# Peptides against a protein of PDB entry 8PQO, part 193

Target 1, 252 residues: chain A of PDB entry 8PQO
Amino acid sequence: VLLKEYRVILPVSVDEYQVGQLYSVAEASKNETGGGEGVEVLVNEPYEKDGEKGQYTHKIYHLQSKVPTFVRMLAPEGALNIHEKAWNAYPYCRTVITNEYMKEDFLIKIETWHKPDLGTQENVHKLEPEAWKHVEAVYIDIADRSQVLSKDYKAEEDPAKFKSIKTGRGPLGPNWKQELVNQKDCPYMCAYKLVTVKFKWWGLQNKVENFIHKQERRLFTNFHRQLFCWLDKWVDLTMDDIRRMEEETKRQ

## One batch from the design tools (peptide; made by RFdiffusion4, then SolubleMPNN)

Design b1_p26_4_s2 (from b1_p26_4, 17 letters changed)
Fold by OpenDDE base, seed 3:
Structure b1_p26_4_s2 (fold): chain B 252 residues (1-252), chain A 26 residues (1-26)
Amino acid sequence: as target 1 above (252 residues)
Amino acid sequence: MPASMELMFIVSLLPVVLTLLAELLK
């Protein structure tokens, strides 16, 4: 088991982020060929548990159409079915990813708190001390080009070049986080993403767990760079606007 | 279907799935 807490600081408010996240997910999904294909929604309902209120979803991602024919033919039953269970009680979210074939031997859990701070809270997910001492805190700087793979880099998604016309935020220089403290009119938040990866196959555990974390970090980095650079596209939208856009997308 | 934040995670996991399948077929 490998745990890391990714801390992503953004020059947006927690309330703004809720809109920006949904917009950016929708936009990013449109850019992916075959996005949504093979996705089965088993459950999509409100939930309430221990004072936590939100939306629960259970989805199955059928990857049969996403792999070569020979892989599909040779893959064990259930190996190409990925289950995603998600509890979205923003500003808290939890996602659990499992595989039918791997059963208890494979788990990706992503727990996120969105806080109006600069990533200074320790153990925001309230782990036991013994567990917390094994968590690596990883800071993602969306303005740091060195954290972006060359193949992923796009100038139009570079926070170091982008300036929001609507808000005046950006561009984000090398010391943007330190300067943010002195900018009383600019909101900020941190997404604390605790990622738990379990892969219980002897000889492959460390390799696979580290690889998954590398991919998650890459995803978080690219996504939040996009989210910020698309600020002018979503900052004036309401949650109702997002819901209408989602419904319109479903009809296409 | 509702947009999923984790949809992009599935895309990123595809190389992992392929690698694991290759190992299973050995």
Scores: peptide ipSAE 0.056, ipTM 0.749, DockQ to the pose 0.214; fails the geometry check
Fold by OpenDDE base, seed 5:
Structure b1_p26_4_s2 (fold): chain B 252 residues (1-252), chain A 26 residues (1-26)
Amino acid sequence: as target 1 above (252 residues)
Amino acid sequence: MPASMELMFIVSLLPVVLTLLAELLK
């Protein structure tokens, strides 16, 4: 098991982020060719548990259409079906990813707290001390180009070049986080993403767990760069506007 | 409906799935 807490600092408020995240997910989904294909929504309902109220979703990602035919033919039954269970109680979210074939030998859990701080809180997910001491804190800097793969880089999604016309935020210089503390007019938040990866196949555990974390970090980095650079597109949107976009995304 | 940010997993998990399948097919 490998645990890392990714801390993503953004020059937006927690309330703004709720809109921005949903918009950016919808927009990113539109940009992904075939992103909607092979996604089955089994459950989508409100939930209430232990004082936590939100939306519960259970999705299956059928990867059969995403892999070559020979892979599909040779893959064990259930190997290409990924289950995603998500509890969205913003500002808290939890996602659990499992695979039908691997069963208990595979788990990806992503737990996120969105806090109006600069990523300075310790153990926001309230882990036991013995577990918390094994968690690596990883800071993602959306303005740091060196954290972006060259193949993922787009100038229009570079926070170091973008300036919001509507808010005046950006561009983000090398010391933007430090400067943010002194700028009372600019809101900020941190997304604390605790990622738990379990892969219990002997000989492959460390390799696969590290690889998955590498992919998650890449995903979080690129997504939040987009979220910030799309600020002018979503900052004035209402939740009703977001819902309309989500419905359009489902039709793709 | 809160959309899952993990929709991008379809692409991100492909290398993992392919690696696992390669190991299983050895």
Scores: peptide ipSAE 0.074, ipTM 0.761, DockQ to the pose 0.219; fails the geometry check
Fold by OpenDDE base, seed 4:
Structure b1_p26_4_s2 (fold): chain B 252 residues (1-252), chain A 26 residues (1-26)
Amino acid sequence: as target 1 above (252 residues)
Amino acid sequence: MPASMELMFIVSLLPVVLTLLAELLK
């Protein structure tokens, strides 16, 4: 098991982020041709558990169409079915990813707290001390180009170049986080993303777990760079606007 | 209100799945 807490600081408020996240997910989804293929929504309902209220979703990602034919033909039964269970109680969110074939031998859990701070809270997910001591804190700086793979880099998604016309935020220089503290009119938040990766296969555990973390980090980095650089597209939207957009997208 | 970065997760997990499958078929 490998745990890392990714801390993504953004010059947006927690409330803004809720809109921006949903917008950016939707926008990114639109940009991916055929990306919605193979997604089955089993459950999408409100939940209440231990005082936590939110939306529960259970989705299956059928990856059969996403892999080469020979892989699909040789893949064990259930190996290409990824289950995603998500509990969205924003500003808290939990996602659990499992695989039908791997069963208990594979787990990706992503637990996120969105806090109006600069990533200064320790153990925001309230892990036991024994567990917390094994968590690596990883800061993602969306303005740091060195954290972006060259193949992922887009100038239009570079926070170091982007300036929001609507909000005046950006570009984010090397010391943007420090400067942010002095900007009374600029909100900020941190997404604390505790990622738990379990891959219980002999000889491959560390390699696979690290690989998954690398992919998650890459995903978080690129996504939040997009989120910020798309600020002018979503900052004036409301949650109701997002809901309408989602409904319209589902109809298409 | 979706809880996940749906397609982003699919894209990000695909290399993992392919790698795992390769190991299974090895």
Scores: peptide ipSAE 0.068, ipTM 0.759, DockQ to the pose 0.205; fails the geometry check
Fold by OpenDDE base, seed 1:
Structure b1_p26_4_s2 (fold): chain B 252 residues (1-252), chain A 26 residues (1-26)
Amino acid sequence: as target 1 above (252 residues)
Amino acid sequence: MPASMELMFIVSLLPVVLTLLAELLK
């Protein structure tokens, strides 16, 4: 098991981020070929547990159409079905990803707190001290080009170049995070994403767990760069606008 | 229906699935 807490600081408010996240997910999904293909929604209902109120979703991602034919033909039953269970009680979210074939031997859990701070809170997910001491804190700087792979880099998605016309935010210079403390008119937040990866397979555990974390970090970095650079596209949207966009994306 | 960032995680899992299958075929 490998745990890392990714801390993503953004020059947006917690309330703004809710809209921006939903927009950016929808937009990114449209840009992916076959983004909605093979997704089955089993459950989508409100929940209440331990004082937490939100929306619970259970989705199955059928990967049969996403792999080569020979892989599909040789794959064990259930190996190409990924289950995603998500509890969305924004500003808290929890997602659990499992596989039918691997059962208890495979787990990706992502727990996120969105806080109006600069990523300074320790153990925001309230882990036991013994567990917390094994968590690596990883800061993602959306303005740091060195954290972006050359193949992923786009100038139009570079926070160090982008300036929001609607809000005046950006571009983000090398010391942008420190400067936020002195900018009273610019909101800020941190997404604390505790990622737990378990891949219990002898000889491959560490390799696969580290690989998954590497992919997650890459995803979080690129996604939040997009979210910020798309600020002018989503900052004036309502939740009803977002719902319409999600419905349209689902139909594709 | 609330959208999830985790939708994008599917792409990152494909190499893992392929690696697992390769090990099963040894």
Scores: peptide ipSAE 0.067, ipTM 0.756, DockQ to the pose 0.236; fails the geometry check

Design b1_p26_4_s3 (from b1_p26_4, 18 letters changed)
Fold by OpenDDE base, seed 5:
Structure b1_p26_4_s3 (fold): chain B 252 residues (1-252), chain A 26 residues (1-26)
Amino acid sequence: as target 1 above (252 residues)
Amino acid sequence: MPPSMELMFTVALLPILLELLEKLLK
């Protein structure tokens, strides 16, 4: 088991982020072929547990059509079915990813708190002390080009070059986080993303767990760079606008 | 389709997991 808490600081408010995240996900998904193909929605319902209220979803990703024929032929039963259980109670979110074949030997859990701070809270997810001492805190700086793979880099998605016309935010210099404290008119937040990865195959555990974390970090970095650089596209939208857009997309 | 909390999973992480799966199946 490998746990890391990724802290992504952004010059947006928690309320703005709710809109921006949904917009950016939708925008990023437009370019993906087969985004909805092979996805089965088992559950989509409101939930209430221990004072937490939100939306619960259970999806199955059937990967049979997304893998080469030889993989389909060699894959054990259930190996190409990935389950995603998600609890959306913004500003708290939790996603659990499992596989039918691997059962308890495979788990990816992503728990996110969105807080109006600069990533200074310790153990925001309230882990037991023994568990928390094993969590590595990883700060993602969306302005740091060195954290971006060359193949992923796009100038139009570079926070160090982008300036929002609507808000005046950006470009983000090397000390943008420190400067943000002095800019009372600029909101900020941190997404605390606790990622738990389990891969209980002897000899491959550390390799695979580290690999998955590496990819999660890459994903979070690129996504939030896009989110910020697309600020002018979504900052004037409301949650109602987003909901309307989602409903319209579902009907198409 | 209802949104997941980590919708970017379907966009970016899922292809990576597929690649990993292919490598593991050998």
Scores: peptide ipSAE 0.082, ipTM 0.766, DockQ to the pose 0.141; fails the geometry check
Fold by OpenDDE base, seed 1:
Order: sequence, then structure tokens, then C-alpha cells
Structure b1_p26_4_s3 (fold): chain B 252 residues (1-252), chain A 26 residues (1-26)
Amino acid sequence: as target 1 above (252 residues)
Amino acid sequence: MPPSMELMFTVALLPILLELLEKLLK
């Protein structure tokens, strides 16, 4: 098991981020070929637990049509079904990804707190001290080009070049986070994303767990660079606008 | 499809998981 807490600081408010995240997810989904194909929704209902109120979803991603023939022929029963259970109680969210075949031997869990701070809170997910001491804190700087792979880099998605016309935010210079502390009129937040990866297979555990974390970090970096650079596209949208956009994406 | 706060991450992770699966089955 490998745990890392990714802290993504953004020059947006917690309330703004809710809209921006949903917009960016929807936009990214439109760009993916066959986005909703093979997705089965088992559960979509409100939940309440320990004072937490939100929406619970259980989805199955059927990968049979997504894999090469030889994989489909060799794959054990259930191996090509990925389950996603999500508890969305913004500003808190939890997503658990499992596989029917691997059972307890495979887990990806992403727990996110969105806080109106600059990533200064320790153990925001309230882990036991013994567990927390083994968590690596990783700061993602969306303005740092060195954290972006050359193949992923796009000038139109570079926070160091982007200037929001609607809000005046950006471009983000090398010391943007430090400067943000002194800019009372610019909102800011941090997404604290605790990622737990488990791949219990002798000889491959550490390799696979580290690989998944590397990819998650890449995804978080690229996604939040897009989210910020798309600020003018979503900052004036309402939640109803987002819902309409999601329905349109679903139909494609 | 109901919204998922981590949908993009999950969808983008699937190709990686598939590649991993292929490697494990070889």
C-alpha cells in the first residue's frame, strides 16, 4: 500500500472550483472517443452518513470492448469489470476503484478535501498518527512547467502564459503562491487529494503502486492546468448550466 | 451518466490500467 497526499493550490475559491471541476470533467469527456461507452450505472442516490450529506454513485466500467482480442480471451471472469464507487459531498469527495477479479488485492482510493487555504493544513483527512507519518505530501504547482511532460504541454493550457479576461487572474509567475498571500482580492483554495493505491501481487506491488501514483500525479497536474486556463469559459456558469452540459455529453 | 468528481481521472486512468493488465497477462 502506498499513500500520497497531493496538494493542488489554485487561485480560485472553493465555490468556483465546484463549477470549474465539473466543467473541465465534462469538457475532457467530450474529447475522449467513446467516453460513456461501456459504463453501467448501478446506483445513483443521495446518502447521509455521520453528518455527511451528498450523492452516492456506483458505476461499472465494462472494458471488454476496450481491450485487444487476446486480452479478452485470456482475462478471467470479472477481470475486465472495474467498479467505481463515489461519495460526492462537496467540498468533500471520495472515490473508490476496485476490480471484480482482483477483489481485495487491488484498490485505488481518492479522498479529496477542498479548503480555502494555501495547503498549510496537516492531516486534513484525520488519519491515525501511525498512518499519517507514512504519507508523502506532494505539492503540485500548476505554473511549474518542469512538472509537465513535453508531450502533454500546450501553450494554451499554460498558467504561466494565461490571463483571465473576466477575472484578471494570471499569468502565474514563479512566485505566484507567495504573492497570492498578499493579494486580498484574489480567492484561493487547496485541493487535498489523499490517494491510496494497493496492488497486492508478489514482486510487483511497489512497481505498480508507484506507477499508478506517477500517472495520477500527471493527471492531476494536467487537469488543473486546464481548469485554470479555462477559467473564462466556466466562471460565469451556473450549476444548471453544468447539468445541461453533462446531459449533452451523455448523449454523445 | 451521473457526475463524478473524479470521472476524468478514472477515465484517463483506464488506458493505463489496461496496459498494465496486458503486461500482467503476458
Scores: peptide ipSAE 0.074, ipTM 0.764, DockQ to the pose 0.153
Fold by OpenDDE base, seed 4:
Structure b1_p26_4_s3 (fold): chain B 252 residues (1-252), chain A 26 residues (1-26)
Amino acid sequence: as target 1 above (252 residues)
Amino acid sequence: MPPSMELMFTVALLPILLELLEKLLK
């Protein structure tokens, strides 16, 4: 099991982020082919547990049509079915990804708190001390080009170049986080994303767990760079606007 | 239908996991 807490600091408010995140996901989804294909929604309902209120979803990703023939031939029964259980109680959310074949031997859990701070809270997810001591805190700086793979880099998605016309935010210089503290009119938040990866296959555990974390970090980095650079596109949108956009995306 | 907060998984991470799966099965 490998745990890392990714802390993504953004010059947006927690409330703004809710819109921006959904917009950015929807926008990114438009650019992907085969999105939603093979996805079965088993459950989509409100939940209330231990004072947490939100929306619970259970989806199955059937990957049989998305993998090469040889993979289908070699894959054990259930290996190509990925379950995603998600609890969305923004500003808190939890996603649990499992596989039918691997059962308890495979887990990706992503727990996120969105807080109006600069990533200074320790153990925001309230892990036991023994567990917390094994968590690596990883700060993602969306303005740091060195954290972006060259193949992922796009100038139009570079926070170091972007200037928001609507908000005046950006570009984000090397010391943008320090400067942000002195900008009273600029909101900020941190997404604390605790990622738990378990891949209990002998000889492959560390390799795969590290690989998944590497990809998660890459994903978070690129996504939030986009989110910020698309600020002018979503900052004036309402949640209702987002819902309409999502519906439109589903129609495509 | 509100999507999962980690819908980015479907968009970006899922293809990567597929690649991983392919590598593991080779």
Scores: peptide ipSAE 0.073, ipTM 0.763, DockQ to the pose 0.131
Fold by OpenDDE base, seed 3:
Structure b1_p26_4_s3 (fold): chain B 252 residues (1-252), chain A 26 residues (1-26)
Amino acid sequence: as target 1 above (252 residues)
Amino acid sequence: MPPSMELMFTVALLPILLELLEKLLK
């Protein structure tokens, strides 16, 4: 098991982020081909548990149509079905990814707290001390081009070049986070994303767990660069506007 | 039906997981 807490600081408020996140997911989904194919929604309902109130979803990603024929022939029953269980109680979110075949031997869990701070809180997910001491804190700087792979880089999604017309935020220079502390009119937040990866196959555990973390970090970095650079597209949207956009995306 | 807050991450991760799966099944 490998745990890392990714801390993403953004020059937006927690309330703004809720809109921006949903918009960015919807927008990026439009650009992905086949993203909705093979997705089965088993559950989509409100939940309330231990004072946490939100929306629960259970989806199955059927990968049979996404893999080559030889993989379909060799794959054990259930191996090509990925389950995603998600609890959305913003500003808290939890996503659990499992596989029918691997059962307890495979787990990706992403737990996120969105806080109106600069990523200074320790153990926001309230882990036991013994568990917390094994968590690596990783800061993602959306303005740092060196954290972006060349193949992922787009100039229109570079926070170091973008300036929001509607809010005046950006571009983000090398010391933008420190400068933000002195800007009383600019909101800020941190997404604390605790990622737990378990791949319990002897000889492959460390390799696969580190690989998945590397990919998650890449995804978080690229996504939040997009979110910020699309600020002018979503900052004036309401939740109702987002819902309409999501419905349009589902029809594609 | 609101999408998963992590939908973008899972969708983008699927090709990677597929590649990993192919390697594991070889």
Scores: peptide ipSAE 0.067, ipTM 0.759, DockQ to the pose 0.148

Design b1_p26_4_s4 (from b1_p26_4, 19 letters changed)
Fold by OpenDDE base, seed 3:
Structure b1_p26_4_s4 (fold): chain B 252 residues (1-252), chain A 26 residues (1-26)
Amino acid sequence: as target 1 above (252 residues)
Amino acid sequence: MPASMELQFIVSLLPILLTLLAALLA
């Protein structure tokens, strides 16, 4: 088991982020050709538990159409089915990813708190002290080009070059996080993403767990760079506007 | 209802997971 807490600081409010996240997810999903193919929604319902209110979703990603024929023929039953269970109670979210074939030997869990701070809270997910000692805190700086792979880099998605016309935010210089403290009119937040990865196959555990974390970090970095650089596209949208856009996209 | 806000992460992880699965089945 490998746990890391990724802390992503952004020059947006917690309320703004809710809109920006949904917009950016929808936009990136449009750019992925065939992203909806093989996705089965088993459950999509409101939930209430322990004072947490939100939306629960259970999806199956059927990968049979996305792998070569020889992989499909050799794959054990359930090996190409990935289950995603998600509890979205913004500003809290939890996602659990499992595989039918691997059962308890494979788990990816992502738990996110969105807080109006600069990533200064310790153990925001309230882990037991012994468990918290094993968590590496990883700060993601969306302005740091060195954290971006050359193949993922786009100039139009570079926070160090972008300036929002609508809000005046950006560009984000090398010391932008320190400067943010002095800008009383600029909102800020931190997304605290606790990622738990389990891969219990002997000899491959550490290699696969570290690989998955490397990919998660890459995804979080690229996504939040996009979210910020698309600020002018979503900052004036309401949650109702987002819901309408999602409904229109599902009909296409 | 927002699709899983992590949907982008799963879609982006999908090629990686497929590569891992192919390597594990090989």
Scores: peptide ipSAE 0.070, ipTM 0.774, DockQ to the pose 0.156
Fold by OpenDDE base, seed 5:
Structure b1_p26_4_s4 (fold): chain B 252 residues (1-252), chain A 26 residues (1-26)
Amino acid sequence: as target 1 above (252 residues)
Amino acid sequence: MPASMELQFIVSLLPILLTLLAALLA
C-alpha cells in the first residue's frame, strides 16, 4: 500500500472551484473520444451519513473497447471491468476504484478536501498517527512547467502565460503562491487529495503502485492547469448552467 | 453532479496499466 497526499493550490475560492471543476470535467468529457462508451451507471442517488450529505454513484467501466485486441483476448473474466464508487459531498469527495478480477488485491482510493488555505494543514483527512507518518505530502505547482510532460504541454493551458480577462488573475510567476498571501482581493484554496493505492501482486506491488501514483500526479497537474486557464469560461457560470452542460454531455 | 471527476483519466490509464502488466507477465 502506498499513500500520498497531493496538495494542489489554486488562485480560486472553494466555491468557485466547485463550478470550475464541474465545467472542466464536462469539457474534458466532450474532448475525449468515446467518453461515455463502456460506462454503466448502476447507482446515482443522494446519501446522508454521519452528517455528510451528498451524491453517491456506482459506475462500471467496461474497458473492452478501450484496450488493444491482444489484451482483450487474454484478459481474464472481470479483469476489464472497473467499479467506481464515489461519494460527492463537496467540499469533501471520496472515490473508490476496484476491479472484479483483482478483488481485494487492487484498490485506488482518492479522498479530497477542498480548503480555503495554502496547503498548510497537516492530516486534514484525520488518519491515525501511525498511518499519517507513512503519507508523503506532494505539492503540485500548476505554474511549474517542469512538472508537465512535453507531450501534455499546451501553451493555451499554461498558467504562467494565461491572464484572466474577467478576474485579472494570472499569469502565475515562479513565486505566485507567496505573492498570493499579500493579494487580499485574490481568493485561494488547496485541494488535499489523499491517494491510497494497493496492488497486492507479488513482485509487482511497488512498481505498479508507484506507476499509478505517477499517473495520478500527471492527471491532477494537467487538470488543474486546464481548470485555471479556463477560468474565463466558467467563472460566471451558475450550478444550474453546469447541470445543463452535464445533461448535454450525456446526450452525446 | 458527477461523483468522480477524475475517472475519465483513470480509465485512460487503465489500458496502459494492463499493457504494462501484460508486458511484465510476458
Scores: peptide ipSAE 0.069, ipTM 0.770, DockQ to the pose 0.203; fails the geometry check
Fold by OpenDDE base, seed 2:
Structure b1_p26_4_s4 (fold): chain B 252 residues (1-252), chain A 26 residues (1-26)
Amino acid sequence: as target 1 above (252 residues)
Amino acid sequence: MPASMELQFIVSLLPILLTLLAALLA
């Protein structure tokens, strides 16, 4: 098991981020061809647990159509079914990804707290002290180009170049986080993303767990760069606007 | 489909997971 807490600081409020995240997810989903193919929604319902209220979703990603024929033929039963269970109680979110074949030997868990701070809280997910000792805190700086793979870099998604017309935020210079403290009119938040990766196969555990973390970090970096650079597209949207966009995306 | 907050991440992980699965089956 490998745990890392990714801390993504953004010059947006927690409330703004909710809109921006949903918008950016919807937009990314539009850009991915076949993203909805083979997705089965088993459950989509409100939940309440321990004072947490939100939306629970259980999805199955059927990968049979997305793999080569030989993989499909060789794949054991359930190997090509990925389960996603998600609890969205913004500003808290939890996603659990499992595979039917791997059972308890495979887990990706992403737990996110969105806080109106600069990533200064320790153990925001309230892990046991012994577990927390094994968590690496990883700061993602959306303005740091060195954290972006060359193949992922787009100038229009570069926070160091982007300036929001609607908000005046950006561009984000090297010291933008420090400067943000002095900018009373600029909101800020941190997404604390605790990622737990388990891949319990002998000889492959560390390799796969590290690989998955590397990909998650890449995804978080790119996504939040997009989210910020798309600020002018979503900052004036309401939650009702987002819901309409989601419905339109479902029809495509 | 309800937008999963992590949908983008899962979709992006799918090719990786598939590659891993293929390697494990191989």
Scores: peptide ipSAE 0.073, ipTM 0.774, DockQ to the pose 0.166
Fold by OpenDDE base, seed 1:
Structure b1_p26_4_s4 (fold): chain B 252 residues (1-252), chain A 26 residues (1-26)
Amino acid sequence: as target 1 above (252 residues)
Amino acid sequence: MPASMELQFIVSLLPILLTLLAALLA
C-alpha cells in the first residue's frame, strides 16, 4: 500500500471550484473519443452517513472495447470491468476504484477535502498518527512547467501565460502562491487529495503502485491547469447550467 | 453528476491491465 497526499493550490474559491471542476470534467469527457462508451450507472442516489450528506454513485466501466482483441480474448472474466463508487458531499469527496477479478488485491481510493487555505493543514483527512507518518505530502504547482510532460504541454493551457478577462486572475508567476497571501481580492483554495493505492501482487506491488501514483499526479496536474485556463468559460455558470451540460453529454 | 476525474483514471489504468494480463500469461 502506498499513500500520498497531493495538495493542489488554486487562485479560486471553494465555491467557484465546484462549478469549475464539473465543467472541466464534462469538457474533458467530450474531448475523449468514446469516453461515455461502456459506462454503466448502477446507482445514483442521495446518501446520509455520519453527518455526511451528498450523492452516491456506483458505475461500471466496461473496458472490452478499449483493449486490443487479443487482450479481450485472453482476459479472465471480470478483469475488464472496473467499479467506481463515489461519495460526493462537496467540499468532501471520496472515490473508490476496484476490479471484479482482482477483488481485494486492487484498490485505488481518492479522498479529497477542498479548503480555503494555502495547503498548510496537516492530516486534514484525520488519519491515525501511525498511518499519517507514512503519507508523503506532494505539492502540485499548476504554474510550474517543469511538472508537465512535454507531450502534455499546451500553450493555451499554461497558467503562466493565461490571463482571465472576467476575473483579472493570472498569469501565474514563479512566486504566485506567496503573492496570494498579500492579494486580499483574490480567493484561493487547496484541494487535499489523499490517494491510497493497493496492488497486492508479489514482485509487482511497488512498481505498479508507484506507476499509478505517477499517472494520478500527471492527471491532477493537467486537469487543474485546464480548470484554471478555462476560468472565463465556467466562472459565470450556475450549478443548473452545469446540470444541463451533464445531461447533454449523457445523450451523446 | 458528481465531478469524477474518474474517466481519465480508467484510461491511465490500461497499461496496468496489459501488464497484469502479461503476468497471467507468463
Scores: peptide ipSAE 0.065, ipTM 0.768, DockQ to the pose 0.249; fails the geometry check

